# Peptides against a protein of PDB entry 3WG5, part 177

Target 1, 218 residues: chain A of PDB entry 3WG5
Amino acid sequence: LAKNIVYVAQIKGQITSYTYDQFDRYITIAEQDNAEAIIIELDTPGGRADAMMNIVQRIQQSKIPVIIYVYPPGASAASAGTYIALGSHLIAMAPGTSIGACRPILGYSQNGSIIEAPPKITNYFIAYIKSLAQESGRNATIAEEFITKDLSLTPEEALKYGVIEVVARDINELLKKSNGMKTKIPVNGRYVTLNFTNVEVRYLAPSFKDKLISYITD
Target 2, 218 residues: chain A of PDB entry 3WG5 as posed
Amino acid sequence: LAKNIVYVAQIKGQITSYTYDQFDRYITIAEQDNAEAIIIELDTPGGRADAMMNIVQRIQQSKIPVIIYVYPPGASAASAGTYIALGSHLIAMAPGTSIGACRPILGYSQNGSIIEAPPAITNYFIAYIKSLAQESGRNATIAEEFITKDLSLTPEEALKYGVIEVVARDINELLKKSNGMKTKIPVNGRYVTLNFTNVEVRYLAPSFKDKLISYITD

## One batch from the design tools (peptide; made by RFdiffusion4, then SolubleMPNN)

Design b2_p20_3_s3 (from b2_p20_3, 8 letters changed)
Fold by OpenDDE base, seed 2:
Structure b2_p20_3_s3 (fold): chain B 218 residues (1-218), chain C 218 residues (1-218), chain A 20 residues (1-20)
Amino acid sequence: as target 1 above (218 residues)
Amino acid sequence: as target 1 above (218 residues)
Amino acid sequence: MKKGYFNVGLRLAGGTVVEP
């Protein structure tokens, strides 16, 4: 029997226009192969709001389920990463990871101090993050607090509060636990029940360009 | 500002035709008042399959969100209770409660031994419980194991595996955590985002008939 | 009206972990 394919790829570092290209490439490969899902192992401290919004939109337009997996232990879906996760079909976290701290900033001053966003911008992102949470059936109250309180959560807390769907130590545990779950947002206009029965896991390697940019940004 | 109403009612004991009447009465009151939701504090060891299916159907036909809350500590949503929970708009559990153990039986023999259900009946309820889980975006793999392994879970495990949405110690914590969550099944054909902002909690007392039957079945 | 896309940086400023 032709095995259902689940792709796994990694996205690490700051969210930029390049990160959008990585998401687009990985999701496109998985779409072309009619994969059951793609799992993105995400580790990000945050990044640019415009790139983040484009990534969220690309995930929402995906023809297959996109699972954001905050991985490995020690990783975070911080700031922009939280928005991306909340825009995805399923969120998982490994033990020892974090999610949240979504307060928008304009940047850093020369002395390294934060330049605060004006209330109008903060309120825009409050509305935006709440919309992502509400659309995905996740806790919009906590989503707001990710901004208003600059809140960060553990996987256990995030699960407990209904921000994420799965805590998993590795891909095998994630596939096992998420098997039979329904996507939190539509895929091609419908909610899809995940089927990880008799799956083949395929890892997508970073492109040469991905390796180069990761090396330059590290 | 007119406060949104959240009703709270209790259903305790074996699932019977009388339990159906209780669900119907409580949900009907909440529907008539256009409540934001009704929370049913559920404590059941199980009961009749026909009554259970009717209750699930009544919940699915509700004009308002029906939250099943396995409460108080020490309570269970066992057997029929698990099916009812899986058919509801949101599941919460208090610490020290349990869910699962859904293996169908034909009854008890005179010596108190279990009369096993034939494979045809077991398979029917496997398909049924999986359908409830899948429709509500909950873990259908674990739902099957509630029958095939006669599995029981703690609130923490049930949350971790995506069987339930909330662990809460009391109604106030439940309202706080579930605020901004989206229902796991439709209400009047649409998924509803719960709004527990500025809510009035109203407790529905058992009817005189409810008290009498509870007294007779204890 | 071109909604001016303010290049708002969403960067980790530090978060408070809610201890259970």
Scores: peptide ipSAE 0.044, ipTM 0.257, DockQ to the pose 0.085; fails the geometry check
Fold by OpenDDE base, seed 1:
Structure b2_p20_3_s3 (fold): chain B 218 residues (1-218), chain C 218 residues (1-218), chain A 20 residues (1-20)
Amino acid sequence: as target 1 above (218 residues)
Amino acid sequence: as target 1 above (218 residues)
Amino acid sequence: MKKGYFNVGLRLAGGTVVEP
């Protein structure tokens, strides 16, 4: 009997190799329990491109739907967070959150200034973010503009422009609104219709390691 | 009276933001003492591009000559280490060391496979490494081939091809051979003739933090 | 010889949401 279980986990902070480990752990737990889905509450200012790409790949390889939920109010899926969202099976945002600002950089100089990415790198990530949008049936023009115009959107704008699928205030509203929606990318090669009727919500706590690393990297 | 002091410091391991802090600390100490030069004993498999570029910039901004010495035997200035060397005032290598292998990558996948850098990124670093070679009067063709052919060279080959300036077995031989050499890039806008006649060698120890981070990242 | 690696380490910086 497919357990009517939905996992919820929080990922906060910079996207790093450790953030990949968090995604992998959370998705693996939910896969092992044959959950209906996992909701990742995401709040990130961005992070590393390699970690981001690995996270996207891990989501795409998931045996269950992975829902990215930009939460709580005040949170952002900035930069790397936008790529992760666009690579996921469903995107939701809480009111008062943001998505976008996807310009790649080489890093920060010693004075804290941005080391600009050469046009060649920028163009790579334009192609990459557009591919994520296209594969998920989301707005590829806006995805490009997240880089070229350094665009950031509200949930209402992101919904309006077809970047995201749901605006929800909390997990209960998210489950209610996403019930009966199809995943924007395949799960095991098939588009899945989400069934959140009478679901048990299980919260995954950060590991001690997750807490420690978040504390050190914040 | 310009102190006939030469500082020697060791930098070992991956090139990271912490490696920048080591370079900055070591060069700053040597600058404060108006040293004739600082020798950085370098052993690195590579590391981060942003940290590497910051280190190169810090070397180029040095008030004193910075000599990169690939040491001890068995050490390498691989990848990011080659860029750092090419950005320095003088390169030396010990017998049994190596330099090169400068192909940029986006990172490692979860399975440990290389995430290939797109041609656009590779071309950026080709231009960058060639500029470092050209500015230092070193072999720009070989510098490019460190990327395009994934070339690694012995000290003897690197000397032969005009990539490095000195092959030396130890600090004493390095000082002896580099005495009277001109820096390959300017120090404070001027090419400096190194004077290692009757120099005092001062070794800078890694900080406790340096030791701890090296231990964690190794 | 251990093959060196050069991690581009690209960061994707989040833009400050200009608060309206």
Scores: peptide ipSAE 0.042, ipTM 0.583, DockQ to the pose 0.642
Fold by OpenDDE base, seed 3:
Order: C-alpha cells, then sequence, then structure tokens
Structure b2_p20_3_s3 (fold): chain B 218 residues (1-218), chain C 218 residues (1-218), chain A 20 residues (1-20)
C-alpha cells in the first residue's frame, strides 16, 4: 500500500554530478517509503549536460512520480533545469519563476564570453529536448525554441503553451491542483493518476555533505 | 628579471570548474613572481570538456611556461588530462604512467554503461585534439587515435611517437632533461628556451578551499 | 538574471564523478 506521503526536497544551484547524487538519494528515499510522489523544488541556472542526462534518466526510472516544482519566486529552471523538468512526471512553477534558455554552450572564455557549441552539438540537444517534450506530451516546438531562440517563459506562458502542467504559489496549492492529474510520462510502465487526498508532507533536508558542498561551492 | 624559481603544484582528480580555478591560481602565482616555469604534477582520470577547454586556454595565455608532468608512477593524464597536456608548453611523464583514452562520452548510464557521444561531437573533439597536437608540433595522428581507437600510451611510447617531450622519474630529472628545450607552444607570442640552471624549486600547496573540496570529493 | 549555462559537460572518457 502506498503511504499517503509526499516528499519535498530542495535542489538549488548548478546541475552537477553532485546534483545527480541528490536526486538519486531523494528519489531512493521516497521509493523506499512507497511515497505517493516526490516534489523537487528546483532553482538552477543550469549546469552540466552529462549530469542533466543522468538526472533525466534517474527520474524516468523512478518507481514513484517525480514532480519538478520551480520554486521559490525568483527561481528558474534554466538550461539543464528545463531538460530535467521536461523529463519529469509533472512540472509546476511558482509565480515569478522562469523556464527555458536551453542553448548548449561549450563553456565560457576567460573573459566570460560564451564559447558556442558547434551546430552538431546544438542539433543533438534540439533532438533530445524535442524527444523529452514529445514523450511527455508537452510542446516540442517550444522546446526547440528554448534552444534556437534561447527562449525563456513565465509560468503563465509555459502553461499556456503546454510546456508545464501547474502554476502554484506553494506546496499546498500544488498538491491541490495536481490531485487527479495523470503523470506526463509513465511510472514503471504505467501512467499514474496522482492522489494527494489527505497526504502527509515530509521535507527531506540536505545531508551534511550536501550542506558542506553547498557552502563551499556558493 | 625572471627569478630563478620553478613552481611545482599538484592537481589530482577529475577535471572540473574547480580544477580550472586551481590552474588559474597556480599559474597566476607563478606569473606574479615571474617564475621560470610552473610544473603541474597531473593525475587525472578525465572530466569535463568545458573545464578542460578553459584550462587549455588558460595555459595558452600564460605569461610563463606551463609544464604538465604526469606524476607520480601509477598516475594518468587520461581523457581531459591528455587534452590539457597537448595544450601545454611541455609534457613530461614519469615511468609507470599513462596518457590517452580521449574518446568523448555524454556520460554513464545508471548501470555504469557509457553513453556514447554522437558522431558530430566525436568529430569535433577529433578536430580539436588534432589542432592542439599540430599547434604544439606533436603527433596529430596519434592524437586522433586517442579518440578513434581510445588509445593509451606508456611514457616510452608517447615519447617515441612524438606525443610528449620528456620521461623523468622526479622533478630533478625533469628539470635536468628539459633544461635547454624550447616550449612546444609560444609564451606571449614567443617560443621560450627553458633555463633551469640553478633554479629554486617552490611547491605550491592547495588552498584551504582546495583541501576541503578534495576532502569532500574523494 | 545570470544567463543559464548549459555546459555540454561532456565527460571525456575515464574517471569517477567528481562530487563538488
Amino acid sequence: as target 1 above (218 residues)
Amino acid sequence: as target 1 above (218 residues)
Amino acid sequence: MKKGYFNVGLRLAGGTVVEP
């Protein structure tokens, strides 16, 4: 029997291999407890493509629904964060957040200028992001434009265009609005109807290591 | 007047943005003191392409010669480490070390399997590694094979094939053998003849932050 | 807003994941 538990965890900062470990740890805890879902409060400017792809894969292999919630106000799911969101079972955004700006880059020059990715890499990620959108029944055209136009959207625009599923001010509103929604991708091969009726919300804190790494990398 | 000083610093582990900061800090210190050169003792299994490219660029912009020394025995300049070495002013290896295995990958699957890079990315890095080899007067064919055949070489093979310049057991032997050699790439637009006659060797320790990050990431 | 960077964190072959 699924426990009427929803986990909430925060992931903030750049997407790295450590961020993958955070996702893995949080999802694993929620899976072990047979939670109804896990909500990841995401605030990221982007990060590594490899870590991003691994995170997407980890989400897709989750035994429970993973909801990406761009939160709090002022947060973003920029770049890698957008891919992660598009790979998730449900996307929510708080008012005053943003999603998009997905153009891959090779890096920054010493002067801080962008080193552009070769067209071949850009095209790879166009195909990848479109695939994520299509598989999740989200807007693949807009997903492409997140790269080709470096497009960023408000929550209201993203909802309107069918990129995301929910706009919510807080966890309670998110649970209320997403209750009865189907996951946008399968959970263990099946689309799940979310049931957030009379659920207990449990917050997962960062580990000591997580806190230390955050402290050092900030 | 150049101080008769050679700096030595150790960089161990994966190539990341933090590794870039280490390179930048170490080279900057050596530049400020107008050192004859800096030797970076490198032991890396590889890492991020972006960080690697930034490190290469930082080396190429150095006001002093940067010598990559694959050290100690058992160390490697694998993957990203090979690119960094090929971008440097001189490469040395200790006996029992290796260089190569440069095939770019997107990452590892959850099961630890390699996610292959699309041909377009692979071809980009083939062109890049060949450019580094050509610019440094090193073997571009072998540089390509570091990718296409995932080739790894011993110090003796790498020397024989014209990938590296020196095989040395320790810093003293390295200084002795490299004395009078020309840098394989320019320093401030000029090829420099290394002068290690009566030099003082100064070791740069990792910063407190470096130690802490190393402690956390190990 | 700091421009989000999607660094093609292509891992070049070899080596363990550096935990930040």
Scores: peptide ipSAE 0.036, ipTM 0.518, DockQ to the pose 0.311; fails the geometry check
Fold by OpenDDE base, seed 5:
Structure b2_p20_3_s3 (fold): chain B 218 residues (1-218), chain C 218 residues (1-218), chain A 20 residues (1-20)
Amino acid sequence: as target 1 above (218 residues)
Amino acid sequence: as target 1 above (218 residues)
Amino acid sequence: MKKGYFNVGLRLAGGTVVEP
């Protein structure tokens, strides 16, 4: 029986236009191979809202399930990472990771202080993050509090509050626990039941360009 | 008589966090040498609002006059470039350049269409660009129209409408025409009269990092 | 870069969008 493929790719660092290109490339490869899903191992401190929104849109346009996995232990889906996760078909977290802290800012001053976003912008992103939560059947109140209280959650808390779907130590446990789950958002207009029985895991590496950009932005 | 120094540096491409680093580096060098001014030759299609606002703040914190010069012919100070110019101590344009087109967007969709900014964000930047114009004694109505009408102006129009201070073909003409002009915003709390009699022009080159980033972003 | 920030990262449309 031809094994269904699950792709795994890592995205680490700030969310930028280059991060969008990584998401697009990885998802496109997985789509071309008609993969059962792609798992994105995500570790991000946050980043740009424009890039984040584009990534969310790209995920929602995916022809296959996109699973965000906050990994490895010590990683975070902070800020923009939370939005991306909430825009995805399934969220998993490893023990020792975090999600949340979604307050929008205009940037950093020269002294390193945060330039606060005006209330109008903050309110826009409150509405946006709540919409992502609602559309995915996740906790919209907690999603709002990621901004209003700058809330950060552990995997256990996030699971308990209905923000995420899976706590898993590794890819194998993730596949085992998510097998038979329905996607939290539709794939091509339909909720998909994940089938991770008898799958082959394929790892995607960052391109040379991805490596170079990461080197420059770090 | 020790010649006063005028630094000249080029900034080309999208306005990003790296562009901020360029501005900061160039201005810092000129400050350290107690230069009479720094001229930034600017050619930009626009970029990120956060980076733009940080650049404006850096310019306003400068201990020396920062002159934005839209150069060479064919260049533009589009969008973010207009904000930067309006935040500077003096604006010059070469013939065949443009300024304006300042509509904020959330980004581009995958199909290349513009994702429109919500009215709340647009209104924020209208207020911001008007404040820059007012603080610099430049035409705030036209500054608003750079957003509301997506207006673009020639150097001659921009001069006529009181958006810019100088039309100059080259650095020599710029220095000649701007000699004796007062800065449009204060330097260390005081309006400075530019003295470009008997100055030495020193050109600053982009760093290796600047070149690499430009190569990646182009 | 500081952890835990969400940069609004608003883009300002210019005349020539050089898509990277």
Scores: peptide ipSAE 0.034, ipTM 0.590, DockQ to the pose 0.387; fails the geometry check

Design b2_p20_3_s4 (from b2_p20_3, 8 letters changed)
Fold by OpenDDE base, seed 5:
Structure b2_p20_3_s4 (fold): chain B 218 residues (1-218), chain C 218 residues (1-218), chain A 20 residues (1-20)
Amino acid sequence: as target 1 above (218 residues)
Amino acid sequence: as target 1 above (218 residues)
Amino acid sequence: MKTGYFNVGLRLGGGTVVEP
């Protein structure tokens, strides 16, 4: 039986191998406590595809529901963040946030110009993002357009188009609105109905290592 | 006129965005001093393709010859290191080092198993590594086999097959053997003949940031 | 690092020391 606990953790910045370690640590803690869910407050401009794919896999292997919450206002789930969200059990966004802009790149030139990904790589990620959308019962056409049109959406648009499940101002509204919702992907092979009745909210802090890496990568 | 200075710097560990910053810093210092060349002592198991491609581009844009030296004995220019080497003006290896093993991967699963790159990505990097070999007048067939067969070579094999230019035990032997050699790729649009007659060797140290990142990534 | 773009960040095979 879940202990009626919901964990909340924050992941901010670029998606890297370290971001994977944060996801893994946070989810593992919540799994160990048999939490009802973990909410990841996400604010990312994007990052690495390898780390992103590993994070998606880690979410998919979670023993508990993982909710991606694009938060606070002004935050984004850009690029890699969109993939992570689409791979999660539930997506929520706060007002004034954004999701999308998923065109893969090879990197930046010395002058800061984008090195475009070859069509073969772009097509791979189109297939991948569409798969995530389809598997989660989200809008696969919009998911593709996040790449092909570099589309970004508001929370209201994302909800309207069936990309996300919840628009919420804060954790309390998120819990209220998502209570009784089914996960968009299975947890241990089963779709789970979220039960946020009388839950304890526990906040996870970044580790010292997390703080140090953030300090170095900023 | 070059000041008859050769810089030597060490780059060790995974190829990351930080590794790019190291290459950029080291090459920039050597360019500013109008050095005859910079020697990068390289020991890497591999790393990120984006960072690798940026490093290759930075080397290709160098105003001075960049020599990759796989060093010390026991070191490797594995995976991304091979691409970097093939993109450089000269490759040297110390006895007991290796080069190759270039098969691209998407990452590692949670259980540590390799997530294989889709054929489209593998084929992209085959084309890329062959281009580097061809542009530098190195063995493009072996470069391809670094991916298709995950081939690794000894210094002696790499020299024999025309992958590298020098086998050298130390910096002094490297300078001696490479003196009078032409760069394998242009410097500012021209092939340069290396002049290591009466050169001063200057060693560049890692920055504090370099040391800190290494400490965190270890 | 510039924000707003999805870096493919492909890993190239070879002894990528799996962070222990």
Scores: peptide ipSAE 0.033, ipTM 0.585, DockQ to the pose 0.357
Fold by OpenDDE base, seed 4:
Structure b2_p20_3_s4 (fold): chain B 218 residues (1-218), chain C 218 residues (1-218), chain A 20 residues (1-20)
Amino acid sequence: as target 1 above (218 residues)
Amino acid sequence: as target 1 above (218 residues)
Amino acid sequence: MKTGYFNVGLRLGGGTVVEP
């Protein structure tokens, strides 16, 4: 019996337009192979709002389930990473990771201080993040507090509050715990039950372009 | 009698954090020499909102009048350039230049289409641009329409509507026409009457860094 | 060069986003 393929790829660093290209490439490969799912190991301090919104849209348009896995221990889905996670079909976190801190900013001043976003912008992203949470059946109140309180959560807290679906130490534990779960958003108009009983795990490497861009943005 | 010094510098290209450094450097040089004014010859298609806001703030904090001169013919103060101009002590335009087109965008999609800013962001910049116009005694209704209608104006229209103060073909005509004008915003808490009756014009060259950055962003 | 654009440049997170 042909094993269900699960792809695993890593996205690390700032969320930029180039991060969109990485997501698009990885998801496209997994779609072409009719994978059961793709797991994106995510470690990000945040990034650009435009890129984030495009990534969310790309995930939502995926022909297969996209699982965001905040990994390894010490990683974060900070800021833009939280929005991306909330827009995905399933969120997992490893112990010792974090999610949240979503206050939008305009940028940094010359002295390195944060230029605060105006209330109108903040309120836009409050509405946006709450929408992502609501659409996925996740905690919209906590999603709002990621902005209003600049809240960050542990995996255990995020699970407890209904922000995420799985706490897992590694890919094997993730596959085990998420087996039989329904996606939190539809795939091609339907909620999909994940089947990880007989899977082949395939790791995708970053392209040369991905490596170069990551090097320049670090 | 020591001639009043007027500095002239050029800023061309996209408004970025590096453009702030150019403004800061040029204004600082002119401040150090107690210049009567600095004229910034501006040609920009637009750029980043954060850099734009910082530039506006730097101009408003200037110890000397900062004149934005949209020059040469064919140049524009588009988008971010309009905000910068509206934040300045005097706006001049050469014939055949343009000002306006200030609709905020989140960025560009993969297909090159504009990602529209949400209403809340648009409304923030409407309030901001109107504030700049009001503070400078310029046409706040037209300032709003730079966003809501994506309006662009000729120098003659901009003068007619009270958006700008001078139409001039060159630096000599600018100095002649602006002589005796009051700044549209205060310099160190007072409105200054420009005195260009006996001036020495000094041109500032871009630094090596400025040239390199312009080359990379082109 | 794209003309007439006003990029809001909104950033999410505490890290210095290096402009690409």
Scores: peptide ipSAE 0.027, ipTM 0.502, DockQ to the pose 0.288
Fold by OpenDDE base, seed 2:
Structure b2_p20_3_s4 (fold): chain B 218 residues (1-218), chain C 218 residues (1-218), chain A 20 residues (1-20)
Amino acid sequence: as target 1 above (218 residues)
Amino acid sequence: as target 1 above (218 residues)
Amino acid sequence: MKTGYFNVGLRLGGGTVVEP
């Protein structure tokens, strides 16, 4: 009997190789249990492009629907977070969150100024983000503008422009609104209709390793 | 004859000690010329708290009005940028920019996760940002929520809530809309009414040092 | 063509770092 389970996990902070490990772990747990979906509560200012691309690939390889939920209020799916969201099976945002600001940078100067990426890199990520949008049936023009204009959108704007699928205040409202929606990308080669009728919500805690790394890096 | 000059300079990137040096240099140039004001086009994701506080102090010590303009479209006055804005004589934002997300962090984990600041530090910055808002007659409740909820606002929302004074598409519209406004904090102990009638706009380029540091850090 | 591992940092949107 396919477990009527939806997993919920949190990813907060910069997108790094460790963030990839978190995604991989969380998705793997949900896959092992044949969950209906996993919801990743995402709050990120951005991060490394390599880690971001690996995360997108890991989501696309998932055996279950991966829902990116920009949560809680005040959270963002900024920069790398936007790519991750666009690479996912469904995007939701809580009121008071944001998405966008995707301009690639080389880093920060010693003065902390943004070191701009050369046009070649910018163009690469424009092509990449547009591909993610197109593959998911989301607004590729706005996706490009997330880079070219460093645009950030509210949940309502993102919904209106067809960047995201759901605005929801909490997990319960997200489940209710997304019930019966099709995934924006395929799961195992098929678009899946989400069924959140009588689901058990299971929260995944950070692993001991996650806590330890957080502690060491705290 | 007080030169009908308005200086415009750009500060982009993280807020660091070098950003302080940029602010100091730009304001000093404008002070030396007895400019009507200096407009700082700000685009920052945030940065160091120490540098931020020094910048706020430098603005408050300015002999001329310092206008923070969140520009261009897609720019943000995020985190430290919000404090700097709230510490300034006038805040403007271009459409498609953002302000807020002021939660202090200790840094980023090796995994890139945000290392949360302890409550003592958070409370310090709550008190600090509220003080800046109160002193400038801006919305202190929303200023607090920039931290507690990590809230980000659009220009229209920020204007509506009394966080900022002007929404403007460009420097010319900014000058037009802010003409006749009083500074939100005093200049040399007096609130100054801005007079942008027949002003010359002078753009300050980054110094050779600014360019060199940018180049070295690129 | 080895896409050079440009560790392109994507813009960090926010955070006031309090260095101890």
Scores: peptide ipSAE 0.043, ipTM 0.310, DockQ to the pose 0.091
Fold by OpenDDE base, seed 3:
Structure b2_p20_3_s4 (fold): chain B 218 residues (1-218), chain C 218 residues (1-218), chain A 20 residues (1-20)
Amino acid sequence: as target 1 above (218 residues)
Amino acid sequence: as target 1 above (218 residues)
Amino acid sequence: MKTGYFNVGLRLGGGTVVEP
């Protein structure tokens, strides 16, 4: 029997318009091949709210399940990364990773101090992050606290509080644990049961453009 | 008598965090040399609100006058570019350029349609752009209409309505026309009278990083 | 960039969608 395909791609660094292009490209490839799912290995300190919202929308419009996997150990889905994760079909984290710290800021002053977002903007993103949590059946109270308390969680805490679905050390353990799980949001209007019993894992490489952007942003 | 220095730098493309770095670098060089002013030749379709706000803040913290010059002909200070201009010490435009179209958006949907910003965000930026106009003694009503009507103006209209200070075909005409003008916002807490009677014009080149970013974003 | 930089990067209108 032809093996179902699971794509794995890596996205590292700041969430920008280029990161959106990466998500779009990777998901599009996986959609074209009718993959069982795409796993995005995510390591981000955060980034742009606009790019984040576009990425969330792109994930929600995916024809296949999009799994956010905070990986490798030491990685984070910080700030924008948390929103992206909460907007996805399934969240996994490796041991030694983190999620949270979602307080919106306007930027950094010249002295490196945070320019705080006005309360109106903060409240907007509180409502937004809570909506993502509620839509996905995840903990909306903790989602709010990611902003109001600038909370960061371990994988074990995030699992315990119902923020994420899987703690996994590697792709094989992720596939094993997520097999038979339902997507936390719909795929094409329906909740999908993940089937990872007979899958081929394919890694997507960054494009030349992606490599160049990564080289410049690092 | 040693000629006062006026720096000229070019910023083209989307307003991003890299654009902030460009502004910061260029202004810092000019500050270190105690330049009479720095002129930024700006051509932008817009970009990120955060980067824009940081750039505005960096301009307002400048130790020297920062002149935004919408240049060359065919260029625009669209969206974020308008905010940057309104936050600057003096605005000039070349004939055949435009300014305005400041409506905040969340992004583009996959079909290329605009995802409109929530009213709360739109209202925030209305207040923000009006504050920039008021602080600089520019037309706050037109500044609001840049958002509410997505208004774009010609240089002649912008001058007529008191949005900008100078229409100039080139750097020489800009220096001539702006000579003796007061900055529209303070420099180090004081309004400065520009002195371009005996100046040397120095062009700043983009860094290797700037060139690489431009190459990738174009 | 410091961790947690959630920049409300609203794209302000007029950005040319770089068509692929």
Scores: peptide ipSAE 0.095, ipTM 0.573, DockQ to the pose 0.321; fails the geometry check

